# Ledger of designs, part 10: peptides against a protein of PDB entry 6GMG

Target 1, 331 residues: chain A of PDB entry 6GMG
Amino acid sequence: DSDDRVTPPAEPLDRMPDPYRPSYGRAETVVNNYIRKWQQVYSHRDGRKQQMTEEQREWLSYGCVGVTWVNSGQYPTNRLAFASFDEDRFKNELKNGRPRSGETRAEFEGRVAKESFDEEKGFQRAREVASVMNRALENAHDESAYLDNLKKELANGNDALRNEDARSPFYSALRNTPSFKERNGGNHDPSRMKAVIYSKHFWSGQDRSSSADKRKYGDPDAFRPAPGTGLVDMSRDRNIPRSPTSPGEGFVNFDYGWFGAQTEADADKTVWTHGNHYHAPNGSLGAMHVYESKFRNWSEGYSDFDRGAYVITFIPKSWNTAPDKVKQGWP

## One batch from the design tools (peptide)

Design b1_p9_2_s4 (made by RFdiffusion4, then SolubleMPNN; from b1_p9_2 with P1S H3S)
Fold by OpenDDE base, seed 5:
Structure b1_p9_2_s4 (fold): chain B 331 residues (1-331), chain A 9 residues (1-9)
Amino acid sequence: as target 1 above (331 residues)
Amino acid sequence: SRSPNLLPP
């Protein structure tokens, strides 16, 4: 019930954050303290710190999606999503493997499918594509120039994305970014924009017309990346949670993690920022907490989810919500 | 859509 959601109060621009709490390789803090850190580190527009606006605080209050929302400047559309799936591993395990004791066939197949996704390779694919896009953006002062550059880059790399339709999410992503069109954002100048990455965890068994087993244990065929491109069709993601397998069991609908544009080459050293739930300080859920996790902690996910996607969007270079270096916690 | 109520370990 969103009825308990509260917008965090404004924090003074000069207020420094309290120390974060280390927890299982993560750094944790309450949402109000994250706002303080955000204002000190990520709020900069053209090098000047900004107080988080009421609108931004409201976005943030929605939880994990709120972290991505406030840093990307728009609600996630998830249209340009990438993943990596090992088809050979999947087929081999289904053929030669067997269900564990007490595991149903459907549960076995769902688990094998989940384990056949490679989060690191999916992340690397997104980073590769983001790099190509950034090169295409660098000297392009109109969309036509950007698209021409992008096509050339893809051709040079013999990338399968070169065969995508001009109307695909891949080619239309920039023009569909609100901040690209804003006067104080991109102002229709691609060279003022940069590609950024976030990740979404979600459940594969969302088809209500499918078997109950798929809804409970996953749909092995759902949300696989296209061969060559790594693109995931996210059109069937309706934020439907996993179905309970026992009475009283409940699962959450999704998780979002913000990466931005970190330049750290070692995936294991990258930092992912995410929230636990919507801010309800006076409700049963309590105050929202924000976590800064290493990749291994983020990519591990939860039993609530059997799919992970890495999504590309764009922000103005004048924003500091996606710096090249992210420090975990405070100080 | 509402965010989940995840609890990291």
Scores: peptide ipSAE 0.060, ipTM 0.807, DockQ to the pose 0.135; fails the geometry check
Fold by OpenDDE base, seed 2:
Structure b1_p9_2_s4 (fold): chain B 331 residues (1-331), chain A 9 residues (1-9)
Amino acid sequence: as target 1 above (331 residues)
Amino acid sequence: SRSPNLLPP
């Protein structure tokens, strides 16, 4: 129940953050303090700091998705998603492996499928594609030029994405980005935009027409990336949480982590920003906390989820919500 | 829909 959600109050533009605190390898702070950091570090438009608006604070208050929302400028649509799945490992483990003691067949298959995803390779694929897109954006002053550049880049690399339909999320992602069309954003000029990445963790067993076992233990066949492209069909992701396996058990619907456009080559050193829950300072959940996690901490996820996707979207280059380098914590 | 997450602290 989100009825007790509260929009964090405004923070003075020049207020410096309090120090973050370590939390199991992460840097952690309360949402109000993150707003302070955001205003000092990420708020810049055309090089000028800005106070987080009421609207942005409201977006942020929704928790993990709020972090991605405020930094990307739009609610995540998750249309352009990538992952990596080891089919050979999956088949081999199903054939030669066995359920653990007390593990059902469905639970075994769900676990094996989950373990057959490679979060690092999925992330690297998204970074690769984002790089291609950024090259295509560089000197393109209209969408047609961008698309032509993109096709050429893909052809040169023999990338399977070159075979995607023109209406595919891959090709339509830019035109469907609100900030691309905004006068103070891209102003319909692709060269004013850059590709950015966020990640979503979610549950595979969302099909209500499937077996209860799949809803409880995962659907081994759901949300796999297409061979060659790495694209994940996210159309069936309806933010449905894992079904309880015991009375009183409950699971969360999703988790979002913001990466942006960091240039750190070592995946393990990249920083992911995410929130724990919606802001409810006077409710049972308490105040929202924001975490800045290394990739290892982020990619570990929770038992609530058996899928991870890495999603590409776009922001104006004039925004500083996706800097080349992200420093973990404060100071 | 716009749904908040409810992850534990």
Scores: peptide ipSAE 0.045, ipTM 0.788, DockQ to the pose 0.146
Fold by OpenDDE base, seed 3:
Structure b1_p9_2_s4 (fold): chain B 331 residues (1-331), chain A 9 residues (1-9)
Amino acid sequence: as target 1 above (331 residues)
Amino acid sequence: SRSPNLLPP
């Protein structure tokens, strides 16, 4: 129930953040303080700090998705998603493995499927593709030039993405980005845009026509990446949470983490920004908190989710919401 | 949908 959601108040542009608090390898702060940090560090348009607008504060107030929303400039569509799945491991574990004591067959299969995803390799794939896209964007002044560059880059690398249809989210993602078309954004110039990455955690067992076991323990066949490309069909992700396995148990629909365009080569040192829930300072949930987590902390996820995807979108280069280096916490 | 997330603190 989001009826208690409140838009955080405006923060003065020059107000400095209070120190973040360490929490199990993460840096944590209340949403209002994150706004202060955001204004100091991420708000820049064409090199000038900006106060977070009411609209942006409203987006942010939606929780984890709000962090990605405010930094990407649009609500996540998740159309260009990547993951890595070890098919051989999955098959071998199903064949040779055994359910744990008290574990049902469905629970076993769901667990094995979850464990067969490699979050690090999925992230690496997304970074690889984003890098290719950025090279294609660099000297392209129209969409046609961008697409031509992209195809050439993919051909040079013998990447299976070269075989994707022109209507694929892979090729259509740029033109479908609102900020690409904005005068103060890309202004239809690909060279003014850059690829950025965020991650989504979600539940595989979302098919209402499937068995109850799949809804409770996961669908082993759902949301697997295509071989060669790593693309995940996200069309069936409807933000449906895991079904309870016991009375009183409840699960959350999704989690989003913002990475942006960090250049840190060591995945373990990358910083992921996410929120806990929508901002409800006067409600039962309380104020929204923002976390800056290392990759290990982010990729661990929660029992609510058995899938992780790494999604590519685009922002104008004039925005500073995706800097090369992200510092965890404050100061 | 544009539903807000509800993660535990």
Scores: peptide ipSAE 0.045, ipTM 0.788, DockQ to the pose 0.148
Fold by OpenDDE base, seed 1:
Structure b1_p9_2_s4 (fold): chain B 331 residues (1-331), chain A 9 residues (1-9)
Amino acid sequence: as target 1 above (331 residues)
Amino acid sequence: SRSPNLLPP
């Protein structure tokens, strides 16, 4: 029960983390120890270490979304999301493939749709766009300059995003970022901000008016990226979990993974930070654990989800929650 | 919604 959630206690600023534990190819630790690491590595504001505040610890306590929340500085809105979908593969498999033994038609179609998403290409697209945005931010001292720079960059690359309207999440994302407007953040100066990336796993079959089969096995047509841009309309994502296929079966609503702004060119070497569940040290779920996973471990996901999106947001450059290099585990 | 996740470890 979410009512068992507890805010982790404060950790002394100078307390060093205990060693992480290996877990299924990941580095794992308890949330309190992650706070220690966070304070040593990621807490810096203007080059100065900071103790994680009560508010930040409360955010973190919400689990996987909490990791993204504390590092991005805001609850995820997921508006600027990217993915890659192989439509030709999807059509071909539907036409020429067949359900497995015991697999329903709806289950087959849902599975084929899931398998038609390319997580690596989706991630690459998000990184590409983030790079363009960062170039546009670099010397822009007001939003107008940023937008002009962005349009120029997109034109130079012949990117379909140049055709998005001014109301698109693509162009409005910066102005809608609270830390951009904060005096100690961006202070309305785009050059003080940088683009960062996180990922969300979720269920496609969330429409209550759709068939039960879509809710159980996925909606093959839902949350596909737009051609050319790779943008995913996330407006219909309401954090509704997959419907059970048998009595007693239950699924989780979402998973979030924090990437930030790592510069590692090899996707397989990038580190993704995420949590298992909300912190309930006195409850049945127990203490929250934090995982630092390689991309292959993160992108694999769970059967609870059939969609993955890579989302761009912004943080002040003065924050160290998104360093160029992330080391997995401790030490 | 700000509901927490409940993923298995």
Scores: peptide ipSAE 0.046, ipTM 0.792, DockQ to the pose 0.146

## One batch from the design tools (peptide)

Design b1_p10_1 (made by RFdiffusion4)
Fold by OpenDDE base, seed 4:
Structure b1_p10_1 (fold): chain B 331 residues (1-331), chain A 10 residues (1-10)
Amino acid sequence: as target 1 above (331 residues)
Amino acid sequence: RSPVRNLTPP
């Protein structure tokens, strides 16, 4: 199928957004209008508004991942991912629970596994770790200083992450961030960077060598967080969608939501920005829409996905793509 | 392949 994706046109820097449409606790707008908002609110570098570049508009045009891409400055690698899984609940439900009427054993197990993940706790863990990392970044003027600070912070908190290997995505995440090395970014100075968070929803049953049932109903053992750390091995996530369970059924490969670095303590009041699909104004899918959702709306997810991960990456402090406060919609 | 095809939030 020919990629009918189109890059949205440039918007004048001073053009104000049209009002967003409220919908079921979300604020919705077309991608062009989001670009206008982005230029007014999130585009600032060193305190100056910037027009979204052609490259950034191209990134954005990819849909939900595009929102995260343009705001983080890089395509999501998902290497530093966190989740929360209730193993006791899982075991108990498997033992004492029963399949619903018409539910297969595999479907039951997949559902129970999905329900054993706690999106809120996963998000909280990521925020906790991001906070630790931000403290470690503070006043660290080289990577060695950052790593030393990070280890000290983890030790002080008795955090299991202190036992991670030096080559772990946890310790290598900063050095692997392109904007950290950029002259107008971090310039190899950790104190110029801050930790930010985005989320990915995806399907667990991606192993082609596994049973058809796992591909249809989920793999209960896949993409679980490590005990103590909450780290999820994302290496097996290949953006493979759920397999159809009925003729004509199709599923989407992933969803991405951008949180950034909001300081709102109440998770339910946090705003998540995401897109519906790639921009195809002349195609069957139509124009891309951008949604600003409350956590409740984001964390609900879709039947397409049975996993949620909360990922940490870094951006320069000079960027305003991750402000302390995010206002939903416009105005 | 374009990453997201048909995700429609409610």
Scores: peptide ipSAE 0.058, ipTM 0.796, DockQ to the pose 0.203
Fold by OpenDDE base, seed 5:
Structure b1_p10_1 (fold): chain B 331 residues (1-331), chain A 10 residues (1-10)
Amino acid sequence: as target 1 above (331 residues)
Amino acid sequence: RSPVRNLTPP
């Protein structure tokens, strides 16, 4: 229940943030202080700092998804998602592995499936594709030119994505981006846009018609990437949380982490920005906190989730919400 | 209304 959600107040444009605090290898701060940092570091449009608008502050107040929302400029649609799944590992562990003491068969299968996903390889696939897209965008001044460039790049790399349907999320993603069509955004010029990445953690066992065991322990067959492309069909993700396995247990529906367009080659050194919950300073949850986590901390996830996807979207190059380098914390 | 979460990282 989000009835206690409050929009954070405006922060003066020139107000500097207070120092972040370390928390389990992360940098942590309250949402108001993140707004201060955001205005100093990420708010720039065409090189000029901007105060976070009321609308942007409202988006941010929704928690982890709010961080991705304010930085990407749109609510996450999750249509262009990538992951990596080791089918051989999965089959081998199912065949030769054994349930732990007290572990049911369903628990065992769910765990083995979760462990068969490789977050790092999934992230690398998304980065690879984003790089291809960015090359296709660079010299394209209309969508047709972009699509032609993209197909050529994919052909040159012998990438299976070249076989995707023209109506697939892969090819339609740019045209479906609101900021691409905005006068102060892309203005229908692909060369003014860049690909960016965020990640979503979620639960596989969302099918209400499935067994209770799948809802409690995961659906081993759900949300697997397509071979060759790495694309994940996210259409069945309805933000349904894991079902409780014991009385009093509760799980969260999702987690979102913002990466943007960092150029750091070492995945372990990349910074992921995310929030803990919606902003409820006068409610039981309290004020929203923002975390800047290294990839290790982000990719570890929580027991609430057994799937991770890395999603590509687009923002105008004139925005500074996805810089090449992200510094963890403050100062 | 947009979906929300209330996960608190340890």
Scores: peptide ipSAE 0.075, ipTM 0.794, DockQ to the pose 0.152
Fold by OpenDDE base, seed 1:
Structure b1_p10_1 (fold): chain B 331 residues (1-331), chain A 10 residues (1-10)
Amino acid sequence: as target 1 above (331 residues)
Amino acid sequence: RSPVRNLTPP
């Protein structure tokens, strides 16, 4: 519920940010100050700074999803999602492991499933696919050329994605991107677009017809990546939070982190931008804060979530919301 | 859909 959500006011285009606050490997600031940084660093269209519009400020005000929203130009659809799951580890731990003291069987299985996901490998898979897509985009001036290039790249790499259906999220993602069709965006020219990445953390136990234990401790079989491709079916993610395991306990529905198109090869050195909650400066939650976190801080997540997905979408190359290098904090 | 969350990092 966001009844007390407020759109942050406009910031002068040339106003410089105040210093960020370092905290536990993160850089933190209030949303108004992030807008200042965004205007100086990420706002550029065709190389020229832009003031964050009222619409963009409204998107941003929604919290963590707002950061991804304003930088990607659209609300996350999460259709092209990747993860990595170690099936052998999962089976072995279930067979040879034992519940901890006070841990139920369902809690044990849920924990083992969560621990069988590899966030770093999931992220690397998304980066690999984004790189293939970017190569396919580079010299393609219509969608047909892009798709042909993509198929050739996948065939050369013997990638299982080459077997995906033509209507799959993988092949349809570009044509379904609004900014691709915009005159001042891609203008239907793939070579004017680039692939970008964001991440979502969420709860696996969202099936209301399943057992209460799955809703409390996770569904070990839910939201696993397909073998070979790494694709995750996100269609059953309805933003339902984890069920309480004790009286008074509560969980949030999701977390989003923006990566963009950083070229840093070391995953541990990549920067992820996210928010804490919707902006409510006059409400109980208070002002929205924005965090720039290293991968280790982002990928650790919270007990609220047992799944992580790394999602690919597209933005125009003329936007600077996904630069090659992201600097943590200010200055 | 619910586009809102209220998680506060520690």
Scores: peptide ipSAE 0.075, ipTM 0.800, DockQ to the pose 0.139
Fold by OpenDDE base, seed 3:
Parts: C-alpha cells; structure tokens; sequence
Structure b1_p10_1 (fold): chain B 331 residues (1-331), chain A 10 residues (1-10)
C-alpha cells in the first residue's frame, strides 16, 4: 500500500547533486538528489537538459519501478523478457543432490531451481538481442522495414527468434511503445528509436491454485525461458510476493533495475539504477533512496525473489536516459 | 546497512 506516497518536489535545473554515499559497493542517495543528478546527466532531450516534470517525479516516487518508469518513459509491461536456465544442472542436482539439514523437499527443489538460473547469461542474451534490434532499427524508416531487417538479422545469426509468431512480444514490442508513436519521439520512424534493457526480480510461486509449498519456497517450473530463444512468458507475473514461511515474515513484491544501453563489454562493470521503496518522507518507510549498483550487487538479488528477467523496451534516441556510459554516484 | 525495500505498483 502506497497511501502515504508523496511526489518529490521540483529541483532547480541548475542545482548540482550532493555527493552520493558509498554503501556495500553501491552508490546511494536520497531521491531528491537523484533528481538533481538526473537533470544534469539523463534529462537531455535533443541535447538540451530538462527539468524533471511533475509527471516524471510522480512516476519516480513509486520506488524501484519508478526509476525504470521515468527513464523508459512508460510503466514496465515486461512483455519482452529474457533469462537463462541450465536445465541439465537442474535435473542433475535434483537427481543427485539432497536437501540440506532441516530443508524440506519443496524448499530444496525451489532452491535448486533458483540456482539453475544464470543472471549473467540472461543479461548477455538480452544484450545480444538488443544489439540485433538496434541494427534492424538503424536504417528502417517504417515498421515493415524494421521487421524485415530484424528477420534478416536473425536468419543470418541462425537465431531461434526468427521463428516467433508475428504477434509475439518480440515483433510487436516496437509498435506497442508509446514513445515510438509520439511526434516528438519516434514519430513512427524506427531509426529514431533504440533498444534499452531493464531487469526485474520477482517470485516464481505466484499461482494461488498451486500448493502452499510452491508459494513459500518457489515453483521450480515457473517462469523458465524457452530453450532456443531465452524468452520468458511473464503473463503470470502479477506482482505477488513470496508467502511467509514463519509468523511475522514478509516479502517485497518485486525489484526493478535500470541498465539502459550501456556499451561496457564487461558485465561486472555495468551500472544498474534502482530504488528501495516508494517515497514516503512523512511515513514509516521514509524518503525514497536511489542506488546505483554494479552488476554483481544487482544480480545478487534478495531472498524475496527467485527469478530474474532482463527486459527489452525502446526509447527515442533523442533521450539521454540510456547513455553509452554510466558513472556511479556523484561526482 | 542493507537497502530497505517495500515496493508497490501503481
């Protein structure tokens, strides 16, 4: 419940950020200071810095999802999601492994499934696909040209995505992006758009019709990527948190991390921007904080979540919310 | 201090 959520006030366009605080390998700051940084670094439209609008500040105030929202320009739909799952590892560990002391069978299976996901490979797959999409966008001046280019690129790489249905989120993602249709955005010109990436952490055991054990310890079969494409069906993700395993225990429903379009080849050096909770300066949660984490810090996740997905969306090239290089903190 | 998290969608 976010009834005590407050929209952060406007920050003067020329106000410089205060230094970020280092914390566990991350750079941390309060949301108001992030707005200052955002205005200096990420706000540029057509090369001109902009004050974060009231609408954008409202989006940002929702916490981790707000960071992705303000930078992508839309609330995350998570339709084009990728992950990597080691099926052989999973099967082998289930067959040859055994529960730890005090671990139930369901807990063991849930843990093994979680550990069978490879966050780095999932991220790599998303980056690979984003690169293909960007090549397809580059010289395409209408959607038909984009789709033709995309199919050609996929065929050249013998990528299984070439076999996806025309209605697949993979092919429909661009046309379903609001900023693509905006006059000051893509203006229906694919060459004005670029692919960007964000990540979502969430719980697998969301099916209310499933066993209590799956809701508590994870559903080993849920939200697995398709083997050839790496695509994850996110349709069953309803932002339902993990069920408590003990009295008084509670879990968070999701976490979002913004990557954008960084060109750093070393995954470990990439920076992920995320928030802790919705902004409630007068509430029990307090002010929202924004974190800039390296991939290791981001991909580590929390016990609240047993799935990670890397999602592709699009933004106009005229936006600077997804620069080639992101620096942690300030200065 | 670990990050404090409590997130809700709109």
Amino acid sequence: as target 1 above (331 residues)
Amino acid sequence: RSPVRNLTPP
Scores: peptide ipSAE 0.058, ipTM 0.784, DockQ to the pose 0.283

